Peptides against a protein of PDB entry 8YVU. Designs and how they scored, part 47

Target 1, 39 residues: chain A of PDB entry 8YVU
Amino acid sequence: PQLCYILDAILFLYGIVLTLLYCRLKIQVRKAAITSYEK
Target 2, 160 residues: chain B of PDB entry 8YVU
Amino acid sequence: TWLTVLKKEQEFLGVTQILTAMICLCFGTVVCSVLDISHIEGDIFSSFKAGYPFWGAIFFSISGMLSIISERRNATYLVRGSLGANTASSIAGGTGITILIINLKKSLAYIHIHSCQKFFETKCFMASFSTEIVVMMLFLTILGLGSAVSLTICGAGEEL

## One batch from the design tools (peptide; aimed at target 1 Y14 T19 K26, target 1 (a further copy) L21)

Design b2_p22_5_s3 (made by RFdiffusion4, then SolubleMPNN; from b2_p22_5, 14 letters changed)
Fold by OpenDDE base, seed 1:
Structure b2_p22_5_s3 (fold): chain B 39 residues (1-39), chain C 160 residues (1-160), chain D 39 residues (1-39), chain A 22 residues (1-22)
Amino acid sequence: as target 1 above (39 residues)
Amino acid sequence: as target 2 above (160 residues)
Amino acid sequence: as target 1 above (39 residues)
Amino acid sequence: SELDELGLLVLLFLLLVLSSLF
């Protein structure tokens, strides 16, 4: 059970990091799309 | 369109399958080296006793390797071989999932029977550890099965 | 304990899905960048 | 390749999960 909670913490942290990276990429894609539309 | 996408990802799926197999082998080796499974009371390591981490890993590894080779060489005979290997791997994965689920049930039952409250109790620790490892193995097996099935579909599509 | 294992499963699945989505977005960003460079 | 990067990311994720267990 303790190991499970540790795993949860690590996976949760990993999920947060991936979410942040995903958001950053999504913003980049949106910016690129806007720039292409203005041309 | 889905088949074309899967074909493009065939190598990736093969690599994933091989990786999953290697991880399963590593887990199996570690557990067998650290624990004398034969002397552990109960069936908390039933999946390991059945040798699933080993034979399952072999099937997944062969399937993945054949898939990669088939994709790289683009030969019809290799495609057929890969299809057969992936089919066998898919069956092995399904069997593995079943074994792991049974192991999980037994491990959980063991924990409940012994009213495991103290983590550091040897029996409870082993049961909990088994449960955790089996869960991880289950996830890996699901991933491996998914890759094998995907590769099988790709191979079947190429034969048509 | 049961909640911990369920959470592990959910977080693991979430991690896989995010990884796939991240890769797809990264590919899109790269394609957009190439298209913008050719203009 | 993009596929290789995806594979690497999956591998890293798996390694992180494994590292949490040991």
Scores: peptide ipSAE 0.528, ipTM 0.816, DockQ to the pose 0.290
OpenDDE base, seeds 2, 3, 4, 5: peptide ipSAE 0.514, 0.522, 0.537, 0.522; ipTM 0.805, 0.811, 0.822, 0.812; seeds 2, 3, 4, 5 fail the geometry check

Design b2_p22_5_s4 (made by RFdiffusion4, then SolubleMPNN; from b2_p22_5, 16 letters changed)
Fold by OpenDDE base, seed 3:
Structure b2_p22_5_s4 (fold): chain B 39 residues (1-39), chain C 160 residues (1-160), chain D 39 residues (1-39), chain A 22 residues (1-22)
Amino acid sequence: as target 1 above (39 residues)
Amino acid sequence: as target 2 above (160 residues)
Amino acid sequence: as target 1 above (39 residues)
Amino acid sequence: DELDRLGEYVLLWLQKVLDSFF
């Protein structure tokens, strides 16, 4: 039971980090698309 | 630039594979040190008795190391070696998953048969602990297999 | 304990999906950067 | 950027480990 909760914590942290990175990357893609449209 | 990106991805996959291998070795070592698996009745720790944490971790470590070395030295012979090692690691990972699934089924069956309402009973506690470790090992093995397969595909693409 | 395992499965699936999406997005950003460099 | 840096640190660490074995 304790290992399950530890795994949950690790997976939760991983999910948060990936979500933040995904958001940053999505913003970068949007900026690149805007720059490409202006050219 | 695209090749540079793929190289960075290969390095990351290699690192992930080595990390997975080290975690598997650590879990195996801890379980073997804390529990005398040889004296435990039943097949609750069949994956550990088969030595999977050891040989699986070795295969994944070698595969990851070869992948990193191949990328660093840019030698044709290292690329082929990495491809071979990753293929071997993929096979080892598949075998490991099979062993872990069998162990998980046995552990779950043991818990159901003994109606482990009292988790404080040594046998029930050991079965539950084994189940948890096997699930973690299964997760790590799937991640390792995914990295090994990805590296194999990348290596095959470089040879074409 | 059962809820913990269910949560692990959900978080695991979420992690896999996010990893795939992140990889796709990263490839898109790289393609956009290459296209910008060729112009 | 920090994750990329972390990735680079992990790669550098792995390179050190590999260089230690070979």
Scores: peptide ipSAE 0.406, ipTM 0.778, DockQ to the pose 0.059
OpenDDE base, seeds 1, 2, 4, 5: peptide ipSAE 0.407, 0.364, 0.390, 0.394; ipTM 0.796, 0.781, 0.782, 0.771; seed 1 fails the geometry check

Design b2_p22_6 (made by RFdiffusion4; failed a check: a stray cysteine)
Pose (drawn by RFdiffusion4):
Structure b2_p22_6 (pose): chain A 39 residues (1-39), chain B 160 residues (1-160), chain C 29 residues (1-29), chain P 22 residues (1-22)
Amino acid sequence: as target 1 above (39 residues)
Amino acid sequence: as target 2 above (160 residues)
Amino acid sequence: CYILDAILFLYGIVLTLLYCRLKIQVRKA
Amino acid sequence: YILDAILFLYGIVLTLLYCRLK
């Protein structure tokens, strides 16, 4: 009954999860590009 | 096979360390700049007053920089420094967890007994704001400490 | 406030959809 | 407001990371 930031608290977790998943995907794709471009 | 998976998956731990160090400065500067931290009737601030946002800000940052540069450049002396910075950051997070827990204990002891019935917006909005902020910091610090301890136990993997 | 939270509430849906599309595309690659 | 500003900044950073990855 006292909403706004209670609903806004899980959005910070959503931001952290996305901002870590994109970093992991970028590092993984860079490693895959390095391993595939060598030969 | 744990050691191989932890070795090949290393620099993302540095990414989440430096994300913790970067996001710790913003909270610490805003909280220490908006209002004085020594004239609180409930003495709510028991973590920002101890320097915790500025105690592990350029502390996690150096461990994340060393862990990132370790795979980028295999320097002769950088491997030794990376383990020391990881274990010092593990100790600093261990201390930060307990100080943040006693900050939650005091904030709940303030808001629990007759200070404010039901939720906030009666007399102590700052108390609920500080409680929510410290809970978010505690969760982010747990996330960061888990990766710091995983990198500390992955980095040695050998005698000395 | 509430509406401001709603405007950034659906940004996550599109961001995750593009993230899944990138994943499927990289899997095909 | 501060939390929403941080979430709005995350949206910029994630758009930049997505564009650079593409």

Design b2_p22_6_s1 (made by RFdiffusion4, then SolubleMPNN; from b2_p22_6, 12 letters changed; failed a check: too like the target's own chain)
Amino acid sequence: LLLLELLFLFGILLTRLLLELQ

Design b2_p22_6_s2 (made by RFdiffusion4, then SolubleMPNN; from b2_p22_6, 12 letters changed; failed a check: too like the target's own chain)
Amino acid sequence: LLLLILLFLFGILLTRLLLELQ

Design b2_p22_6_s3 (made by RFdiffusion4, then SolubleMPNN; from b2_p22_6, 13 letters changed; failed a check: too like the target's own chain)
Amino acid sequence: LFLLELLFLFGILLNRLLKELQ

Design b2_p22_6_s4 (made by RFdiffusion4, then SolubleMPNN; from b2_p22_6, 12 letters changed; failed a check: too like the target's own chain)
Amino acid sequence: LLLLALLFLFGILLNRLLLELQ

Design b2_p22_7 (made by RFdiffusion4; failed a check: a stray cysteine)
Pose (drawn by RFdiffusion4):
Structure b2_p22_7 (pose): chain A 39 residues (1-39), chain B 160 residues (1-160), chain C 29 residues (1-29), chain P 22 residues (1-22)
Amino acid sequence: as target 1 above (39 residues)
Amino acid sequence: as target 2 above (160 residues)
Amino acid sequence: CYILDAILFLYGIVLTLLYCRLKIQVRKA
Amino acid sequence: YILDAILFLYGIVLTLLYCRLK
């Protein structure tokens, strides 16, 4: 009954999860590009 | 096979360490700049007053930088420094967790007994704001400490 | 406030959809 | 407001990371 930031608290977790998943995907793709471009 | 998986998966732990160090500065500067932290009737601030946002800000940052540079550049003396910075950050997080837990204990002791019936917006909005902020910081610090301890245990993997 | 939260509430849906598309594309690669 | 400002900056950073990765 006192909403706004209670619903806005889980959105910070959503932001953290996405901003870590993109970093993991970028590092993984960079490693895959390095391993595939060597030969 | 744990050691191989932890070794090959290393610099993301540095990414999340440096994300924790960067996001700790913003909270710490905003909370220590908007209002004085020594004239609180409820003495709510028991973590920002102890320097915790500025105690592990350029402390997690150096561990994350060393861990990121470790796979980028295999320097002779950088491997030794990375383990020390990881274990010092583990100790700093261990202390931060307990100081943040006693900050939650005091904030709940303030808001629990006759200070404010039901939710906030009566007389102590700052008390609920500080409680929510410290809870978010505690969760983010648990996330950063778990990766710091994983990297500390992964980095040795050998005698000395 | 509430509507401001709603404007940034769906940004996550599109961001996760593009993230899944990138995943499927990289899996094909 | 501060939390929405941080979430708004996350949106910029994530768009930049997506474009660069793409």

Design b2_p22_7_s1 (made by RFdiffusion4, then SolubleMPNN; from b2_p22_7, 13 letters changed; failed a check: too like the target's own chain)
Amino acid sequence: ILLLQLLALFGILLTRLLNELE

Design b2_p22_7_s2 (made by RFdiffusion4, then SolubleMPNN; from b2_p22_7, 12 letters changed; failed a check: too like the target's own chain)
Amino acid sequence: ILLLLLLFLFGILLTKLLAELQ

Design b2_p22_7_s3 (made by RFdiffusion4, then SolubleMPNN; from b2_p22_7, 13 letters changed; failed a check: too like the target's own chain)
Amino acid sequence: LLLLTLLLLFGILLTRLLEELQ

Design b2_p22_7_s4 (made by RFdiffusion4, then SolubleMPNN; from b2_p22_7, 11 letters changed; failed a check: too like the target's own chain)
Amino acid sequence: LLLDLLLFLFGILLTRLLLELQ

Design b2_p22_8 (made by RFdiffusion4)
Pose (drawn by RFdiffusion4):
Structure b2_p22_8 (pose): chain A 39 residues (1-39), chain B 160 residues (1-160), chain C 29 residues (1-29), chain P 22 residues (1-22)
Amino acid sequence: as target 1 above (39 residues)
Amino acid sequence: as target 2 above (160 residues)
Amino acid sequence: CYILDAILFLYGIVLTLLYCRLKIQVRKA
Amino acid sequence: ILNWITVLLVLSFVFLFLVIFN
């Protein structure tokens, strides 16, 4: 009954999860590009 | 086979360490700049007053930088420094968890007994704001400490 | 406030859809 | 692909900062 930031609290978790998943995907793709471009 | 997986998966832990260090500064500067932290009737601030946002800001940052540079550049003396920075950051997080827990204990002791019936927007909006902020910091710090301990245990993997 | 929260509430949907598309594309690669 | 991931990562940071400032 006192909404706004209570619903906005989970959105920070959503932001953290996405900002970490993109970093992990970028590092993984960079490693895959390095391993595939050597030969 | 744990050691190999932890070794090959290393610099993401530094990414999440430096993300914790960077986000800790924004919260610490905004909270310590918007209003004085020594004239609170409920003395709500028990973590920002102790320097915690500025105690592990350029502390987690150096551990994250060392861990990121470790796979980028395999320096002779950088490997030794990375383990020390990881274990010091583990101790700092251990202390930060307990100080943040006693900050939650005091904030709940303030809001719990006759200070404000039901939710906020009666007299002490700052008390609920500080409680939510410290809870978000505690969760982020647990996330960061777990990765710091995982990297500390992964880094040795050998005698000395 | 509430509507401001709603404007950035669907940004996550599109961001996750593009993230899944990138994942499927990289899997194909 | 790397450039697309970089653009989406920058947008995800912008979203995180908007959530923090909200």

Design b2_p22_8_s1 (made by RFdiffusion4, then SolubleMPNN; from b2_p22_8, 14 letters changed)
Fold by OpenDDE base, seed 3:
Formats: structure tokens, C-alpha cells, sequence
Structure b2_p22_8_s1 (fold): chain B 39 residues (1-39), chain C 160 residues (1-160), chain D 39 residues (1-39), chain A 22 residues (1-22)
């Protein structure tokens, strides 16, 4: 049971980090698209 | 193509938010159906007593729906409305997290005070169950908040 | 304990899905960058 | 609202299928 809770915490942290990275990557895509449109 | 991808992602975030809200509502309903919170000794279910699963789920559902509608209709007034709803949902999520953390602290304190070595004692079982449910709700609330914040940032970016 | 395992399963699935999405988005960003460089 | 929810669910399932097929 203790191992299960630790695993939950790790998976949760991983999910948050991936969500943030995904958001950052999405913003980068938008910026790249805008820059390409201005050229 | 890029706009279509972004639209699909926003819709996905909105769906995720609605799903999270529905799951929270379901958990709240199940807990209320199985346990009479009013008759439970102590503040182990303080988050449920405060009605967080209900109002939190409503806020998340509204914000998600508005986000999806805004993306579908692509109207300026809907974008502003969605931004406002997502902001409100984010505040509600933050408040919910705070309430859940307080509830967790109370539950843990209860377990510590009663030295719940005997899992078969009704009080210890209820405290453990409450802790598990509150943890699950906390995770769901954080996911919902993440989606709401993401949608808010997307909406704010469109207004600039 | 059963709830912990259910949560682990959900978080694990979520993590996998996000990872796949992230990879897809990363590939799209790379393709967009290449296209922008060729112009 | 229920119809829209169903459409959203279908969209999510289609998206999941797309991801699984990648």
C-alpha cells in the first residue's frame, strides 16, 4: 500500500510536468506560426 | 491547419475539464449515498460538508462548456465569456484545493490521534476511506485547474 | 488499497496519452520549423 | 446539452483511436 501511494505521487508529478511541457510546446508552435506568417 | 490543431486541443482541454467535473460529481454523489456525512463524528468529510464536489463540479462544467462553445462559434463575445468562466473556474479550483488540503490534514490528525492500528474499527476505516477519497478529489481538482488555466491562457492569447 | 490501484491505472493511462500527444506535437513543431527554414 | 456531450465524447474517442493508431 505504501508503494502504491508513492507511485501515485510520481505519476501525478509526471502528468503535471507533461501538461506544462505540452502547453509550452503549443505556445512555441503558435509563435513559430506567427513568425512564419509575418515573413 | 495550425488553427485547426489548436482548436482541437482547446476542445480536448474543455472535454477534459468537463470529464474531471463529472468524475468529481460522481465521487461526491457516491460518498453522499454510501455515507451519511451529517452523522459522522468529526470534520473528516469537511470538504464534502462544504459541498465542494458539487459547486466545484458545476464551475468546471460551465467553464469547459463555455470553452467548447467559444471554440465552435468563434465569436468575440464568447471568447470573453469563456475567459471569464475559466478564470472563475480557476479560482474555484484553487479554493477547492485549499479545502481538500485542510480536510487531509484533519483526517491525518484523526488517524494519528486514534492510533488506527485496528483497521476494523469503524472510525479508523472511515478516516482512511475519507483520506483516500480526498486524495483522489485533490488529484482531479488539480487536473481540472490545469485545464482551466490552460484554457484561460489560450483565451487571453487570442484577445491580445 | 483498491482505490490506490485504480488511481494508479488512471494516472498511468493519462501519462501515456500525454506522452503520445507530446511526441506528436514535437514532430509537428519540427516539421513546421523545417518548412519555415526552407522559405 | 446531452447531445453535445455525446458529440464531445465521440470526438474524444476518435482522438483516442487516432493516438492509439499512431
Amino acid sequence: as target 1 above (39 residues)
Amino acid sequence: as target 2 above (160 residues)
Amino acid sequence: as target 1 above (39 residues)
Amino acid sequence: ILKELDELLELALKWLDLVLNL
Scores: peptide ipSAE 0.450, ipTM 0.801, DockQ to the pose 0.064
OpenDDE base, seeds 1, 2, 4, 5: peptide ipSAE 0.449, 0.407, 0.469, 0.466; ipTM 0.807, 0.785, 0.813, 0.806; seeds 1, 4, 5 fail the geometry check

Design b2_p22_8_s2 (made by RFdiffusion4, then SolubleMPNN; from b2_p22_8, 17 letters changed)
Fold by OpenDDE base, seed 4:
Structure b2_p22_8_s2 (fold): chain B 39 residues (1-39), chain C 160 residues (1-160), chain D 39 residues (1-39), chain A 22 residues (1-22)
Amino acid sequence: as target 1 above (39 residues)
Amino acid sequence: as target 2 above (160 residues)
Amino acid sequence: as target 1 above (39 residues)
Amino acid sequence: VLEELDRLGELALLLLLLILSL
């Protein structure tokens, strides 16, 4: 049971980190697309 | 333009609301399927007894759908409808959070009273389960409320 | 505890999906960067 | 396909945020 809660916490943290990274990456892709459109 | 970014964010927020609503419904359905909440002694499932997972999910779903539709059609009547739905969803979310906090307090009190050192006891398991589900629902409700409020602010900004 | 394991499974699946999406997005960013460098 | 993937990614992010909020 304690291991499950620890795993949940780790997976939760991993999910947050991945979400942040994905958002940052998406913003980068959007910026790259805008820069490509302006050229 | 910033407006185009905000529009995409609005759609994202709408989808978030729908998804939050769907997860709340799923949790509500699972809990109702596994537990006869009506016959459970105590208020550990008070949020479920109040039907929060159902009506809260409906409000968030409607708000999210209206927000997406409003963003796509860019019609004044849809913007107003979305704003109304988002406001209603925000109120529903706030009410849901209140109910969930009350439920959480009751669940924690139940766990404390029964000195649940051994999780294998049915009562302790149910109380722990209730606490976990209520916490999950609380977070979902907070997210739903955050999205609804954000959409409401965006909609209000478009009407000004 | 059983619900914790179910949650772990959902979070794990979600983490995998996000990782795949992140990888795909990262590849897109790299492709966009390469295309921008060649222009 | 890329736009759909972006939408799926957004949806997945939303799901993650939702799961993370759980």
Scores: peptide ipSAE 0.550, ipTM 0.844, DockQ to the pose 0.313; fails the geometry check
OpenDDE base, seeds 1, 2, 3, 5: peptide ipSAE 0.536, 0.518, 0.541, 0.549; ipTM 0.835, 0.822, 0.836, 0.841; seeds 1, 2, 3, 5 fail the geometry check

Design b2_p22_8_s3 (made by RFdiffusion4, then SolubleMPNN; from b2_p22_8, 15 letters changed)
Fold by OpenDDE base, seed 1:
Structure b2_p22_8_s3 (fold): chain B 39 residues (1-39), chain C 160 residues (1-160), chain D 39 residues (1-39), chain A 22 residues (1-22)
Amino acid sequence: as target 1 above (39 residues)
Amino acid sequence: as target 2 above (160 residues)
Amino acid sequence: as target 1 above (39 residues)
Amino acid sequence: ILEELDKLLLLALEWLLSVLNL
């Protein structure tokens, strides 16, 4: 059971990091789309 | 910008693969240090007896290192080498998953045979502990396989 | 303890889905960058 | 092997810090 909680913590951290990276990438895509629309 | 983003993702995947490999090695070492697998009755640690944490981690580590080096040096020959290593790591990961699934089935069968109602019984505790470790190793192997396959696809896309 | 394993499975699935979505988003960014370079 | 592992760990840490824009 303790190992499961450790794994949960690692997976949770990984999920948060991926979510942040995904959000950052999505923001970059939006910025690129806005820049292409002004031309 | 796009090439830079791709490069960062390849590096990320490579680092993830290396990290997964290191964690697998650490788990293998911990299990070997805590438990003398040779004296444990049954096939609960069949994946460990086969040395999967060691060779699997080596394959993933080599693949990740080659991917990072290939990306860092930006050399065509390194890209090909990384592609080959990632392919080999993907095959190793698939084999590892198969071994771990077999180990899980054996561990679950052991738990069912002994009707492990009492968690404090040494045999049931060992079977549960083995199952937990194998599940973690399976998860790490799947992550490693995912990273290796992703790197393989990226490398194949660069060669086309 | 069983809930922990279920959580692990959910987090794992979430990680896979996020990775796939991240790859798709990256491919879209690539297509957008290629289209902007041909103009 | 340990020294190489340490280098890899440091590289991973540097990469993580770079991703975090720390």
Scores: peptide ipSAE 0.447, ipTM 0.808, DockQ to the pose 0.050
OpenDDE base, seeds 2, 3, 4, 5: peptide ipSAE 0.418, 0.432, 0.443, 0.446; ipTM 0.787, 0.782, 0.810, 0.809; seeds 4, 5 fail the geometry check

Design b2_p22_8_s4 (made by RFdiffusion4, then SolubleMPNN; from b2_p22_8, 14 letters changed)
Fold by OpenDDE base, seed 4:
Formats: C-alpha cells, structure tokens, sequence
Structure b2_p22_8_s4 (fold): chain B 39 residues (1-39), chain C 160 residues (1-160), chain D 39 residues (1-39), chain A 22 residues (1-22)
C-alpha cells in the first residue's frame, strides 16, 4: 500500500511535468501559427 | 532555435532514461538486498531471477548516456552509436516488459492460489509486495522504452 | 488500497496519452517550423 | 564522461529549479 502511494506521487509529478511541457509546446505552436499567418 | 529546443528535449529524454534506469536499479538492488530470491518459493520474482532490473537498467543507462553524448557532440559516429544503443535499449525494454508481465502473471496466480485475504500472512505479503514491485518496474520499463524509442526516432530523423 | 492501484492505472494512462499528444504536437511544431523556413 | 554527467546533473537541477520557480 505504501508503494502504491509512492507510485501515485511519482506518476502525479510526471503528469504535472508533462502537462506543463504540453502547455508550453501548445503555446509555441500557437506562436508559430500566428507568425506563419502574418507572413 | 528549433534545433536547440529539440536538442534540449533529447537531452531531457536521455536524462529521463537514465533516471528511470537508476530507479530500476535501485529497486532491483533493494529487492535483492531484502529478499533472498533463491529461497522464495515459486516464480514470484522471476524477473529478478532473470536479473532484469540490473541488465535492463544498465542498458537504459548506457542508451541514455550515449544519446546525450551524441547530441552534445553532434558527431555522426556518435549519432549512429546512439541510434544503435537506443535501438538495443528499446529491444531490451520490450524484453523486460515481457519478463515483467510473465512475472506479474505468476505473482497474481500465486495470490489467487493462496486466497490472500490476510495481508499479514507472510506468503501473501511477499506475493503482494512482489506484485507491487513488478508493477512499478513495469511502469518504469515502459517509460524507459518510451524514451528509448523517442530517442531512436529522433536519431533516425537526424540521420535522414 | 484498491483505489490507489486504480489511481495508478489512471495516472499511467494519462501519462501515456500525454506523451503521445506531446509527440504529436512536437511533430506539428517541427512541420510548422520547416514550412516557415521554406517561406 | 564524468564532466558531461556533471553538466547533465547541473542541467537537470537547473530545469528543476526552473520548474519549481514556475
């Protein structure tokens, strides 16, 4: 049971990190799309 | 800028792979230190008997290191080496997943046979612990495989 | 305890899905960058 | 190799700090 909670914590952190990276990437995609449109 | 971002991402993937490998190694070491697998009845720790946490971790670590080194030096020979290492790591990861799944099945079968309702029973505790560790190792192996495959794809893309 | 394992499974799936989405976005960003470089 | 590992570790720490500061 304790190992499960540890795993949950690790997976949760991983999920948060991936979410942040995804958000950053999405913002970059949007910026790239805007820049491409202004051209 | 994009190449720099990709480079940073590859480095990140390599670091993630190394970290995953280290965690796998740590778990393997802990399990081997706490449990004498040779004296455990049944095939609950078959993955550990196969030495997967060790050789798998080493393989992933080497692959990650090579990937990082290859990316940093930007040398063609290193890129090829990294690609080869990542491919090998991907194969190793797949094999490891297979071993872990087999181990998990055996562990679950053991739990089912013993009708483990009481967690405090030593056999049930060991089987449950094994299952938990195997699941963790499986997740880590999948993460490692994902990183290795990603690095392989990135390396292949650089060679083309 | 069982909820913990279920949570682990959900978080794991979430991690996989996010990784795939991240890869797809990354590919899209790469394609967008290539297209922008060719203009 | 050790120097590269150290640089990687520094990079990882920097990244963690960046993430924590965000």
Amino acid sequence: as target 1 above (39 residues)
Amino acid sequence: as target 2 above (160 residues)
Amino acid sequence: as target 1 above (39 residues)
Amino acid sequence: ILKELDELLKLAVDYLNLVLNL
Scores: peptide ipSAE 0.441, ipTM 0.807, DockQ to the pose 0.063
OpenDDE base, seeds 1, 2, 3, 5: peptide ipSAE 0.426, 0.445, 0.437, 0.467; ipTM 0.795, 0.801, 0.792, 0.814; seeds 2, 3, 5 fail the geometry check

## One batch from the design tools (peptide; aimed at target 1 Y5, target 2 F125 I133)

Design b2_p23_1 (made by RFdiffusion4)
Pose (drawn by RFdiffusion4):
Structure b2_p23_1 (pose): chain A 39 residues (1-39), chain B 160 residues (1-160), chain C 29 residues (1-29), chain P 23 residues (1-23)
Amino acid sequence: as target 1 above (39 residues)
Amino acid sequence: as target 2 above (160 residues)
Amino acid sequence: CYILDAILFLYGIVLTLLYCRLKIQVRKA
Amino acid sequence: VFAFIFLVLVIFNFFFYAFYHFF
């Protein structure tokens, strides 16, 4: 009954999860590009 | 086979360490700049007053930088420094967890007994704001500490 | 406030859709 | 880059809500 930031609290977790998943995907793709471009 | 998976997956732990160090500064500066932290009737601030946002800000940042540079450049003396910075950051997080827990204990002791019936917006909005902020910091610090301890245990993997 | 939260509430939907598309594309690669 | 901009917007929305109800 006292909403706004209570609903806005899980959005910070949503932001953290996305901003870590994109970093992991970028590092993984960079490693895959390095391993495939060597030969 | 744990050691190999932890070794090959290393610099993302530095990414999340440096994300923790960067986000800790924003909270710490905003909370220590918007209002004085020594004239609170409920003495709610028991973590920002102890320097915790500025105690592990350029502390987790140096561990994350060393862990990122370790796979980028395999320096002779950088491997030694990375383990020390990881274990010092593990100790700093261990202390931060218990100071943040006693901050939650005091904030709940303030808001629990006759200070404010039901939710906030009666007399102590700052008390609920500080409680939510510290809970978000505690969760983010647990996330950073788990990765710092995983990197500390992964880095040695050998005698000395 | 509430509507401001709603405007950035769907930004996550599109961001995760493009993230899944990138994942499927990289899996194909 | 877009995920970082989203996280900054989430933090800003939270602090803007607290500023509005504090004043």

Design b2_p23_1_s1 (made by RFdiffusion4, then SolubleMPNN; from b2_p23_1, 18 letters changed)
Fold by OpenDDE base, seed 4:
Structure b2_p23_1_s1 (fold): chain B 39 residues (1-39), chain C 160 residues (1-160), chain D 39 residues (1-39), chain A 23 residues (1-23)
Amino acid sequence: as target 1 above (39 residues)
Amino acid sequence: as target 2 above (160 residues)
Amino acid sequence: as target 1 above (39 residues)
Amino acid sequence: DDALLFLLYVIDHILKLLRELLE
């Protein structure tokens, strides 16, 4: 049970990191799309 | 810009792979240090007896390191090396998953056979602990395999 | 303790979904970049 | 002790890489 909480913490951290990366990537995609549209 | 993004992604995947490997090594080391697996009745720790946490972690670490190095130096030989290492790590991860699944089945079977309603019984505690560790290792292995496969695909794309 | 396992499952699923979405987004970005380069 | 130091070194390296990725 204690290990479960540790795993939760790791998975939670991983989820946060992935979410941030996904958001960054999404923003980049949007910027690229806007730049492509302006050309 | 795209190359920069890909580079960052490869580095991230490499770091994730290394981290996964390190966590696997830590768990393996802790289990081996705390428990004498050879004296434990049954095959509850079969994955540990097979040495998966060690060799698997080594493969993932090497793959991650090579991926990072390959991305940083942008050399053709490093790309090939990284691709090879990631492929090897992917195979190792798949093998590890198989071993862990087998171990998990054995552990679960053990828990069911002993009707482990009382968590405080030593055998039940050990079986439960083993199950938890194996599940954690399985998750880590899946994550490592995912990163290795992703890196392999990225490396293959660079060779084309 | 049971809640911990449930949380682990949810977080794990979330991680997988995010990974898949990230891969899809990455592929989309690649396709967009290729299309932009061909123009 | 050496293993722990190595682990700490790896963790530090990972943290540095993460920082670079976040920049």
Scores: peptide ipSAE 0.492, ipTM 0.824, DockQ to the pose 0.035
OpenDDE base, seeds 1, 2, 3, 5: peptide ipSAE 0.489, 0.481, 0.491, 0.487; ipTM 0.822, 0.820, 0.816, 0.818; seeds 2, 3, 5 fail the geometry check

